# Peptides against a protein of PDB entry 3J47: the designs that were tried, part 123

Target 1, 121 residues: chain A of PDB entry 3J47
Amino acid sequence: IRLTNQLKSLKGLQSKLKDVVEYLDKVINKELPINHTILGKLQDVFNLLPNLGTPDDDEIDVENHDRINISNNLQKALTVKTNDELMVIYISNLVRSIIAFDDLIENKIQNKKIQEQRVKD
Target 2, 26 residues: chain B of PDB entry 3J47
Amino acid sequence: NAQYHLLVKQGDGLLTKLQKYGAAVR

## One batch from the design tools (peptide; made by RFdiffusion4, then SolubleMPNN)

Design b2_p27_7_s1 (from b2_p27_7, 9 letters changed)
Fold by OpenDDE base, seed 2:
Structure b2_p27_7_s1 (fold): chain B 121 residues (1-121), chain C 26 residues (1-26), chain A 27 residues (1-27)
Amino acid sequence: as target 1 above (121 residues)
Amino acid sequence: as target 2 above (26 residues)
Amino acid sequence: LEEEREEIRKELEEFLKKLKEFKEKLE
């Protein structure tokens, strides 16, 4: 139950990230107006991520077209990295759940052996 | 992607074996 | 029963090793 709920939550987060990417692509293609609330929440997510290279303040002179492409590539790379990190966290929690279940089985075997010894004595 | 799917498949295999073992100990 | 448990333990150790290698590749 708990693990299934975590998997469902992770799938829900992956779906939401996909929806965000699709929204950003539509904004880039000028199909939709820029939603400042969505951009602000995305910025908050990026600010909570460990700084994956602030473009060195020294390349401020590349033409406005390249800045948009760099920002999009960085955002895509950040989205992929965040997804991969969430996947690692999910698998780590799966492994912890497997270990905890193995320990529970061992404890049950030990308790059964102790009960069988008490019946033989 | 492929390495991740392989890792997930291995975890699911382990979980299935662990469930069978838990049923045999029951 | 003990052999089946040891198999699960061994596969778990291999899985943990691969998980660590995958994490190190993402960092």
Scores: peptide ipSAE 0.356, ipTM 0.820, DockQ to the pose 0.700
Fold by OpenDDE base, seed 1:
Structure b2_p27_7_s1 (fold): chain B 121 residues (1-121), chain C 26 residues (1-26), chain A 27 residues (1-27)
Amino acid sequence: as target 1 above (121 residues)
Amino acid sequence: as target 2 above (26 residues)
Amino acid sequence: LEEEREEIRKELEEFLKKLKEFKEKLE
């Protein structure tokens, strides 16, 4: 039972990874817009994955090691770049919210001044 | 990293000041 | 109140400038 559940979970993870790769390829080809929700979940997965680049010292042929390292470095670089882009979006939205709030405060001050003038007339 | 943390800290400071101002205008 | 608003505006402008510079480094 426990081993069967682990195997099922691993198979589910493999399928999900394949779907992510296919999605990323479509995004690279500009066929689909970047889905922020998928990207956020991918970031959470990468943050929870302890170092996909700890070489546990098991004999993986040097040619596969270079391809895996290039792929891991590219995925890490893409994850960092994506994190930075999301961060810029977050900060831009924060700034927009701040500007909108300042405008609301100004409008409230103006409305209060107009009301005070109408009470004095 | 350091520039990011500085930017976040500045944003948080600005947000806090904005909240105080919004409370004073009420 | 107005002085505090002007300070917020100034800090916002400086923050926007730094954000733009940070964005230009990421592009």
Scores: peptide ipSAE 0.337, ipTM 0.806, DockQ to the pose 0.777
Fold by OpenDDE base, seed 4:
Structure b2_p27_7_s1 (fold): chain B 121 residues (1-121), chain C 26 residues (1-26), chain A 27 residues (1-27)
Amino acid sequence: as target 1 above (121 residues)
Amino acid sequence: as target 2 above (26 residues)
Amino acid sequence: LEEEREEIRKELEEFLKKLKEFKEKLE
């Protein structure tokens, strides 16, 4: 049961990770704003990841120790990958904010030039 | 790790320059 | 002012390029 749940959670994480990458592509391409719901779900998955590797203290059968260590290493690697993806999302949002501010600054400059021309006429 | 930190630093630098420019246009 | 804006634009283009490269490494 636990291995099947870990595999299901891993598949769910992989699917969400794919959705996040697809979302990042759309953000990079300026097609969509951040889907806060996808980001929230990714954060929830990330917060649940540490809990997927905690053996409930009641079934430490010594024969599974190597499988548990492999699972923990894989979980750690996935945690790092998920963190890197979240970072790409954050940076993409920063870039979008920068572009939006640049456009606002340009609009302000243009409006100022138009006002200066109207005062000279 | 290093590439990420470089990327963040570049974004922060760009944001800072944009803020200065926005202040000069005010 | 225009020179400073052009500098921001250039840095933005470089930043976007590095973002793409970083994304390609995560895929």
Scores: peptide ipSAE 0.415, ipTM 0.843, DockQ to the pose 0.652; fails the geometry check
Fold by OpenDDE base, seed 3:
Structure b2_p27_7_s1 (fold): chain B 121 residues (1-121), chain C 26 residues (1-26), chain A 27 residues (1-27)
Amino acid sequence: as target 1 above (121 residues)
Amino acid sequence: as target 2 above (26 residues)
Amino acid sequence: LEEEREEIRKELEEFLKKLKEFKEKLE
């Protein structure tokens, strides 16, 4: 029973990972726009992934170690790229906020000028 | 990294100037 | 006041340009 449930959970994770890869490939090919919600969930998955480079000290053959190190370096590079993309989004939102505040200030200046004209008439 | 920190500093400078301008228009 | 607003506008335009260049490097 426990082993069957673990195998079912692992198959579910594998299917979900495949769906994420297929989505990322469509985004890279410009077939779909970047979905911020999927990117955020992917970041959460990477943050919840235990460092797959905790060497549990049990004898797994030296030939798999190079593939695991390459995978960890790729995961780190993907995490950095994802962070940089989120930074661009954050900065873009900051700029939008600055523009919106400039427009609010201009609207306040115009309203004040209209009130000053109405008091002179 | 360095280009990013420069962009953040420029955004913070703009925000500070905008806050001062908004206070002068009050 | 108008001069200070024009400075904010110029700095904003430069910031948007650098943001676009940074985005193009990530694509």
Scores: peptide ipSAE 0.366, ipTM 0.832, DockQ to the pose 0.723

Design b2_p27_7_s2 (from b2_p27_7, 10 letters changed)
Fold by OpenDDE base, seed 5:
Structure b2_p27_7_s2 (fold): chain B 121 residues (1-121), chain C 26 residues (1-26), chain A 27 residues (1-27)
Amino acid sequence: as target 1 above (121 residues)
Amino acid sequence: as target 2 above (26 residues)
Amino acid sequence: LEEEREEISKELKKFLEELKKFKEKLE
């Protein structure tokens, strides 16, 4: 059961990762706006990550300490990976904000030049 | 990690320059 | 003003290229 859940969560995370990367590509290419649903799904993965390494409290056999450590290491690795993805999303949003602001500045400069020409005529 | 921090630093530098430019255009 | 804009555009292009490389590393 635990290995199957870890594999399912890993597949789910891999799928979400692929979706995030695909979304980031579409964002970089200006094809799509930020999908809040992807952020929500990532949060759901983060909320599920602590649960992937919590043994159900019922079988404290001391021999499971190594399995708990492997699970915690996997969770930590997945958390780091998901954090890296969130960082890529953040950077992509920053880039979009910079581009939008550059376009806004250019539009303001052009409008100012047009007004100065109209005052000279 | 190091590449990420470099990307963030470059993005912050761009944002700062863009803010200065926006203030000069106002 | 135009020179400063051109510098921002150039830095933005470099940043996008680095972002692409970072993405390719994550895939």
Scores: peptide ipSAE 0.390, ipTM 0.821, DockQ to the pose 0.651
Fold by OpenDDE base, seed 1:
Structure b2_p27_7_s2 (fold): chain B 121 residues (1-121), chain C 26 residues (1-26), chain A 27 residues (1-27)
Amino acid sequence: as target 1 above (121 residues)
Amino acid sequence: as target 2 above (26 residues)
Amino acid sequence: LEEEREEISKELKKFLEELKKFKEKLE
């Protein structure tokens, strides 16, 4: 039962990571705005991941130490992978903000040029 | 890690130039 | 002003290309 739940949670995480990557692709391609709901759900999955790795302290059987270490290493590797994905999201948002600000500056320059033309006429 | 830090540094450089340009347009 | 804007546009293009390369490494 526990292993099946871990596998299901891992599969859910993998699916969510795929959705985040696909969302990032759409963001990079300017096809979609940032979906704060996806980001919030991703954060919720991350907040749940540490709770999946808390052994209830009451069954320290020595044979589980290697399996717990492998599980912890896999959880750490998954945490690193998702930190990298969150970083890509952050950079994509920064780039979008820069583009939007460049467009605002251009619009302001164009508006000034139009006003200067109207004063000369 | 190193490529990420480089990418962040380039983004910060672009933001700084954009801020200067925004100040020149004011 | 137009030259400074063109420089920002060039840097933005370079940054987008680096972001694409970074993404390809995470996949």
Scores: peptide ipSAE 0.379, ipTM 0.814, DockQ to the pose 0.674; fails the geometry check
Fold by OpenDDE base, seed 2:
Structure b2_p27_7_s2 (fold): chain B 121 residues (1-121), chain C 26 residues (1-26), chain A 27 residues (1-27)
Amino acid sequence: as target 1 above (121 residues)
Amino acid sequence: as target 2 above (26 residues)
Amino acid sequence: LEEEREEISKELKKFLEELKKFKEKLE
């Protein structure tokens, strides 16, 4: 039950991230107007992500077209990195659940051995 | 991607074995 | 029962090592 709920939550988050990327692509392609509220929340999410390497203060005077491509590549790299991090968190929680269940089995075996000894005495 | 899918598959295998063991201890 | 537990413990250890290597690649 707990692991199934975590997997469902992670799949839901992955779907939402995909919807966000699709929205950003439509905004970049001028198919939709910029929603400042969505953009602000996305910026907050990106600011909570571990620093994608400091924009080296190399003033790359790259023409506005290359700045848009760099921003898109950065957003894509961020989205992929975030997805990979969420996958690692999921696997880590799976492993923790396996360890906790192994410990529970061991405790049950020990309790059974103690009860069997008390019945033989 | 491939390494992630391998890790997930191994974790699922471990969980299945652990469930069988837990049922045998009951 | 003890042999099956030891097998699960060995597989768990291997899985933890692979997870650590995967995490180190994402950092």
Scores: peptide ipSAE 0.354, ipTM 0.815, DockQ to the pose 0.696
Fold by OpenDDE base, seed 3:
Structure b2_p27_7_s2 (fold): chain B 121 residues (1-121), chain C 26 residues (1-26), chain A 27 residues (1-27)
Amino acid sequence: as target 1 above (121 residues)
Amino acid sequence: as target 2 above (26 residues)
Amino acid sequence: LEEEREEISKELKKFLEELKKFKEKLE
């Protein structure tokens, strides 16, 4: 029972990982727009990956070590790239908020000038 | 990294100035 | 007030240009 449940959970994780890869390939090919919800979940996965990729320095055979190191370096590079992309999005949204606030301030100034003119007339 | 921190610092500066301006228009 | 607004506009323009350069470097 416990082993069967662990195997089912692992198969579910593998299927989900495959779906993420297929989605990323479609985004790279510009077939689909970047979905923020998927990016957030991917970020959560990448933030958990450093905790998964510390195999304690115990006896993993040297041939697997090179593949694991390449995978860890690729994961690190992908994490940095994803963080940079999310940062560009965050900053772009901040700028948009600043512009919208400037427009609101200008509208308030104009409305105040109109009211002051109406009191003088 | 350095270009990023500069960009964030500039954004924070803009936000601070915008907040002051918004308070002066109130 | 107008001078402060103009300064915000100028800094915003610079920030947008830096953001564009950062995006182009990431692509």
Scores: peptide ipSAE 0.354, ipTM 0.816, DockQ to the pose 0.755

Design b2_p27_7_s3 (from b2_p27_7, 10 letters changed)
Fold by OpenDDE base, seed 2:
Structure b2_p27_7_s3 (fold): chain B 121 residues (1-121), chain C 26 residues (1-26), chain A 27 residues (1-27)
Amino acid sequence: as target 1 above (121 residues)
Amino acid sequence: as target 2 above (26 residues)
Amino acid sequence: LEKEREEIRKELKEFLEQLKKFKEELE
């Protein structure tokens, strides 16, 4: 139950991230107006992520067309990294659940041995 | 991708073995 | 029973080590 709920939450987060990417693509294509609240929350997420390559301030001279491609590539790389981090968190929680279940089985074996000893005495 | 799928497959194998062990202790 | 448990513990240790390596590759 708990693990299934965590997996559902992770899938929900992945779906929301996809919706955010689709929204950003629509904003870039000028199909929708820029929502400053969504952009601000995205900026907060980017600021909480370790700086994955601020393009070295030395390449500011590459034409406005390359800046949009770099921004899209950086956002894609950030989305992939965030997905991979969420996957590591998911697997770590799976492992913790497996350990806790192994400990529960051991406790049950010990309790059974104690009960068998009490019946022999 | 490939390393992640391998890791997931190993975790699922462990979970299956743990379930069998839990049934044998029951 | 004890042999099967020790096998689960061994595989769990190997899985934890692989998870650690995968995390280090993402950092």
Scores: peptide ipSAE 0.370, ipTM 0.833, DockQ to the pose 0.721
Fold by OpenDDE base, seed 1:
Structure b2_p27_7_s3 (fold): chain B 121 residues (1-121), chain C 26 residues (1-26), chain A 27 residues (1-27)
Amino acid sequence: as target 1 above (121 residues)
Amino acid sequence: as target 2 above (26 residues)
Amino acid sequence: LEKEREEIRKELKEFLEQLKKFKEELE
């Protein structure tokens, strides 16, 4: 039972990884817009995955090691770039919220001044 | 990294000032 | 109040300019 559940979970992970790769390829080809929800979940997966680049010292042929290192460096660079883009979006939304709040404060001050003038007349 | 932390710190400072101002306008 | 508001606007403008530079470095 426990081993069968682990195998099922691993198969599910493999299928999800394949779907992510296919999605990323479509995004690279500009066939689909970047889905922020998928990207956020991918970041959570990468943050929870301890070091996809610890070579446990098992004999992987030097040719596969270079391809894996290039793929890991590209995935890391894409993850960093994506994190930076999401961060810019987050900060931009924060700034928009700050501007909107400043405008609301100004409107409240103006409304208060108008009300005080009407009470004096 | 350093530029990011500076940007976050400035944003937090601005947010704190904005909250204080919003409380003073009430 | 108005002086504090003007300070917030100034800091917001500086923050926006820094954000723009940071965005240009990522593009």
Scores: peptide ipSAE 0.359, ipTM 0.831, DockQ to the pose 0.780
Fold by OpenDDE base, seed 5:
Structure b2_p27_7_s3 (fold): chain B 121 residues (1-121), chain C 26 residues (1-26), chain A 27 residues (1-27)
Amino acid sequence: as target 1 above (121 residues)
Amino acid sequence: as target 2 above (26 residues)
Amino acid sequence: LEKEREEIRKELKEFLEQLKKFKEELE
């Protein structure tokens, strides 16, 4: 039962990883815009990778371990970069919201001044 | 990391000032 | 009110400049 569940999870991850690679290739080729929702799901997958990369000890060939470690380090680096890019987008949207709110407050002040002037005339 | 946390703190400070200003204009 | 608004504008300008620098480091 436990081994069958691990194998099913690994097959699911492998399928998802193929979909990611295909999507990333389309983005690199500028065929598709960067989809933030896909990018967020990629981050979630990669944040789970450190937890998936602890196979409990016993007997997987040293050559596969080095390739897995290199892949995990590259994936971690790509995840960090992707996270930083999303954070810049988030901050940029926050700034835009702050500017729009400042403009709204100014418009409200101006409208109030115009109403007060009309009551004095 | 450190630059990001600084940017977030500055944004939060601005948001707080803007909220106070919006309440004073109400 | 106007002084507080000018302070918000100044801090916003400083924040935008820092955001630009952070973007340039990620490019």
Scores: peptide ipSAE 0.364, ipTM 0.832, DockQ to the pose 0.774
Fold by OpenDDE base, seed 4:
Structure b2_p27_7_s3 (fold): chain B 121 residues (1-121), chain C 26 residues (1-26), chain A 27 residues (1-27)
Amino acid sequence: as target 1 above (121 residues)
Amino acid sequence: as target 2 above (26 residues)
Amino acid sequence: LEKEREEIRKELKEFLEQLKKFKEELE
């Protein structure tokens, strides 16, 4: 049961990760704003990842120790990948904010030029 | 790790330049 | 002012290209 749940959670994480990558593509392409719901779900998956490797204290059979260590290493590697993806999301959002701010500055410059022309006429 | 830090540093640099430009346009 | 803006645009383009590379490494 636990391995099947871990595999299901891993598949769910992989699917969400794919959805995040697809979302990041849309953000990079300026097609969509940040889907806070996808980000929240990714954070929830990330917060659940540490719990997927905690054996409930009641079934530490010593024979599974190697499998638990492999699972923990895999979980750690997935945690790193998830963190890297969250960082790509964060940076993509930063870039979007920078672009929007550049456009606002340009609009302000244009408005000033128009006002200066109206005062000279 | 290193590429990530470089990318963050470039983003922060760009943001800082944009803030300075925005202040000069005020 | 315009020169400084063009510099920001250039750096933004470079940053976007690095983001793309970083994304390709995560895929």
Scores: peptide ipSAE 0.436, ipTM 0.857, DockQ to the pose 0.656; fails the geometry check

Design b2_p27_7_s4 (from b2_p27_7, 12 letters changed)
Fold by OpenDDE base, seed 4:
Structure b2_p27_7_s4 (fold): chain B 121 residues (1-121), chain C 26 residues (1-26), chain A 27 residues (1-27)
Amino acid sequence: as target 1 above (121 residues)
Amino acid sequence: as target 2 above (26 residues)
Amino acid sequence: LKKEREELRKELREFLEQLEKFKEELK
């Protein structure tokens, strides 16, 4: 039962990571704004990952120790991957903010040039 | 790791240049 | 000003390209 639940949770996480990557694609392509709800749900999944790999202290049978170590290593690898994905989201947002700010600066420059021309006429 | 740090560093560089440009236009 | 703006746009394009490469490596 526990392994099946971990595998199901892992598949759910993998599907969610895929959805996040697809969302990131749409984000990079400027097709969609950041869905803070998707980001929040990804963070929630990430925060739940430690809980999926921690056996409650009452079932540390010695035969499970190798399986627990493999699970913890896999969880750590998934944690790193999830962090990298979250950082790609963050950087993508930063880039969008930079683009929007560049456009605002350009608009300000154009408006200033128009005003300078009106004062000369 | 290394590519990540490079991307972050480039993003910070861009932000700094954007801030300087915004200040020069002000 | 105009030169500095063009440099900023160039670096922004380079950064976007690197972000795309990093994203493809995460897939």
Scores: peptide ipSAE 0.395, ipTM 0.844, DockQ to the pose 0.662; fails the geometry check
Fold by OpenDDE base, seed 1:
Structure b2_p27_7_s4 (fold): chain B 121 residues (1-121), chain C 26 residues (1-26), chain A 27 residues (1-27)
Amino acid sequence: as target 1 above (121 residues)
Amino acid sequence: as target 2 above (26 residues)
Amino acid sequence: LKKEREELRKELREFLEQLEKFKEELK
């Protein structure tokens, strides 16, 4: 029962990771804005990943331990890579917001100049 | 790590300059 | 004002270039 629940949870996590990657690809392609709720949930998953790696000290053969360690290291490396990709996307959106703000400032300056010209006429 | 921290620091500097500029245009 | 804006635009271009390099290293 416990092992079946862990496998079900892992499959659920894998499906959710796939949905996240698909969402990230849509954000990279500029089709969708970043959902802060998805980003926050991803960060929570990443913060919980170190806790999912508590080895329950129950008897598993040394050969399976190396495969599990390699899988955990690969999953950790993929997690770090995904976090770095998310961060690049976050920074890209920050830069886009900065550009949009610069354009708003420029528009405000132009509007102020037009208003000053109308007061002089 | 180091390139990331440099990029974040540069972004923060840019944001601070943008805020100052936005305040000067008000 | 105009000089400060041009400096901001320069720093923004430099930041975008660094971000593009970092993105290419992650691929």
Scores: peptide ipSAE 0.360, ipTM 0.833, DockQ to the pose 0.741
Fold by OpenDDE base, seed 2:
Structure b2_p27_7_s4 (fold): chain B 121 residues (1-121), chain C 26 residues (1-26), chain A 27 residues (1-27)
Amino acid sequence: as target 1 above (121 residues)
Amino acid sequence: as target 2 above (26 residues)
Amino acid sequence: LKKEREELRKELREFLEQLEKFKEELK
């Protein structure tokens, strides 16, 4: 049950990230007006992420085409990194569930041995 | 990718052994 | 039973160690 809920939450987060990317692409293409509330929440997410290299303000002179490619590569690298981190969290919770099951099996074996001892006495 | 698939395969192996052990204790 | 349990615990330790290595490679 807990693992299935975590997988569902992870799939929901992946879908939400895709919706955010599709929204950003529509804003870049001028198909939609900039929503300041969505942009502010995205900025908060970027500020909570440890140093996605803000291109040092010193290379503002590389053509507008390279800036879009760097931004897309950074977003892709972020999406991959975030997915990998979420997968590590998922596997860590799977391992914790396996440990808890092993402990439960051991407790059941101990209880069975205690019952067998009480029948022999 | 490859390291991740290896880690998942090892986790599946552990789950299978845990299920066999749980059946032997039952 | 006792041998099978000890093998399961050994493989669990090896899996935890590999998970920790993968976590450090993602930092």
Scores: peptide ipSAE 0.345, ipTM 0.823, DockQ to the pose 0.743
Fold by OpenDDE base, seed 3:
Structure b2_p27_7_s4 (fold): chain B 121 residues (1-121), chain C 26 residues (1-26), chain A 27 residues (1-27)
Amino acid sequence: as target 1 above (121 residues)
Amino acid sequence: as target 2 above (26 residues)
Amino acid sequence: LKKEREELRKELREFLEQLEKFKEELK
């Protein structure tokens, strides 16, 4: 039962990472705004991941300890991969802010030129 | 890690240029 | 002003291209 739940959670995380990558594609293409619900669900998965690694204190079978260490290393690697993905989202938002500020600056330049033309007429 | 830090540095460079441009238009 | 704006747009395009490459490495 526990191994099947870990495999299901891992498949769910892999699907979610794929959804975040697809979301990043749509973000780069300006097709969609930030889906805070995806980010919230990702945080919920991360808050649940440490709980999947908490041994309930029932029964030291020494053969499971190596599998738990491999699972924790894989979980740490997945945490790093998701941190990198969140960083790509942050950077994409930074780029959008830069574009919006460039457009604002251009609008100010145009408004200033229109005002200078009205003073010369 | 290294590619990420490079990408962040490029973003910070762009922000600095944008701030200078905004100050020159003011 | 116009030159500085064109440099900003160029660096923005290069940054978007690097972001796309990083995204492909994550797939």
Scores: peptide ipSAE 0.389, ipTM 0.839, DockQ to the pose 0.645; fails the geometry check

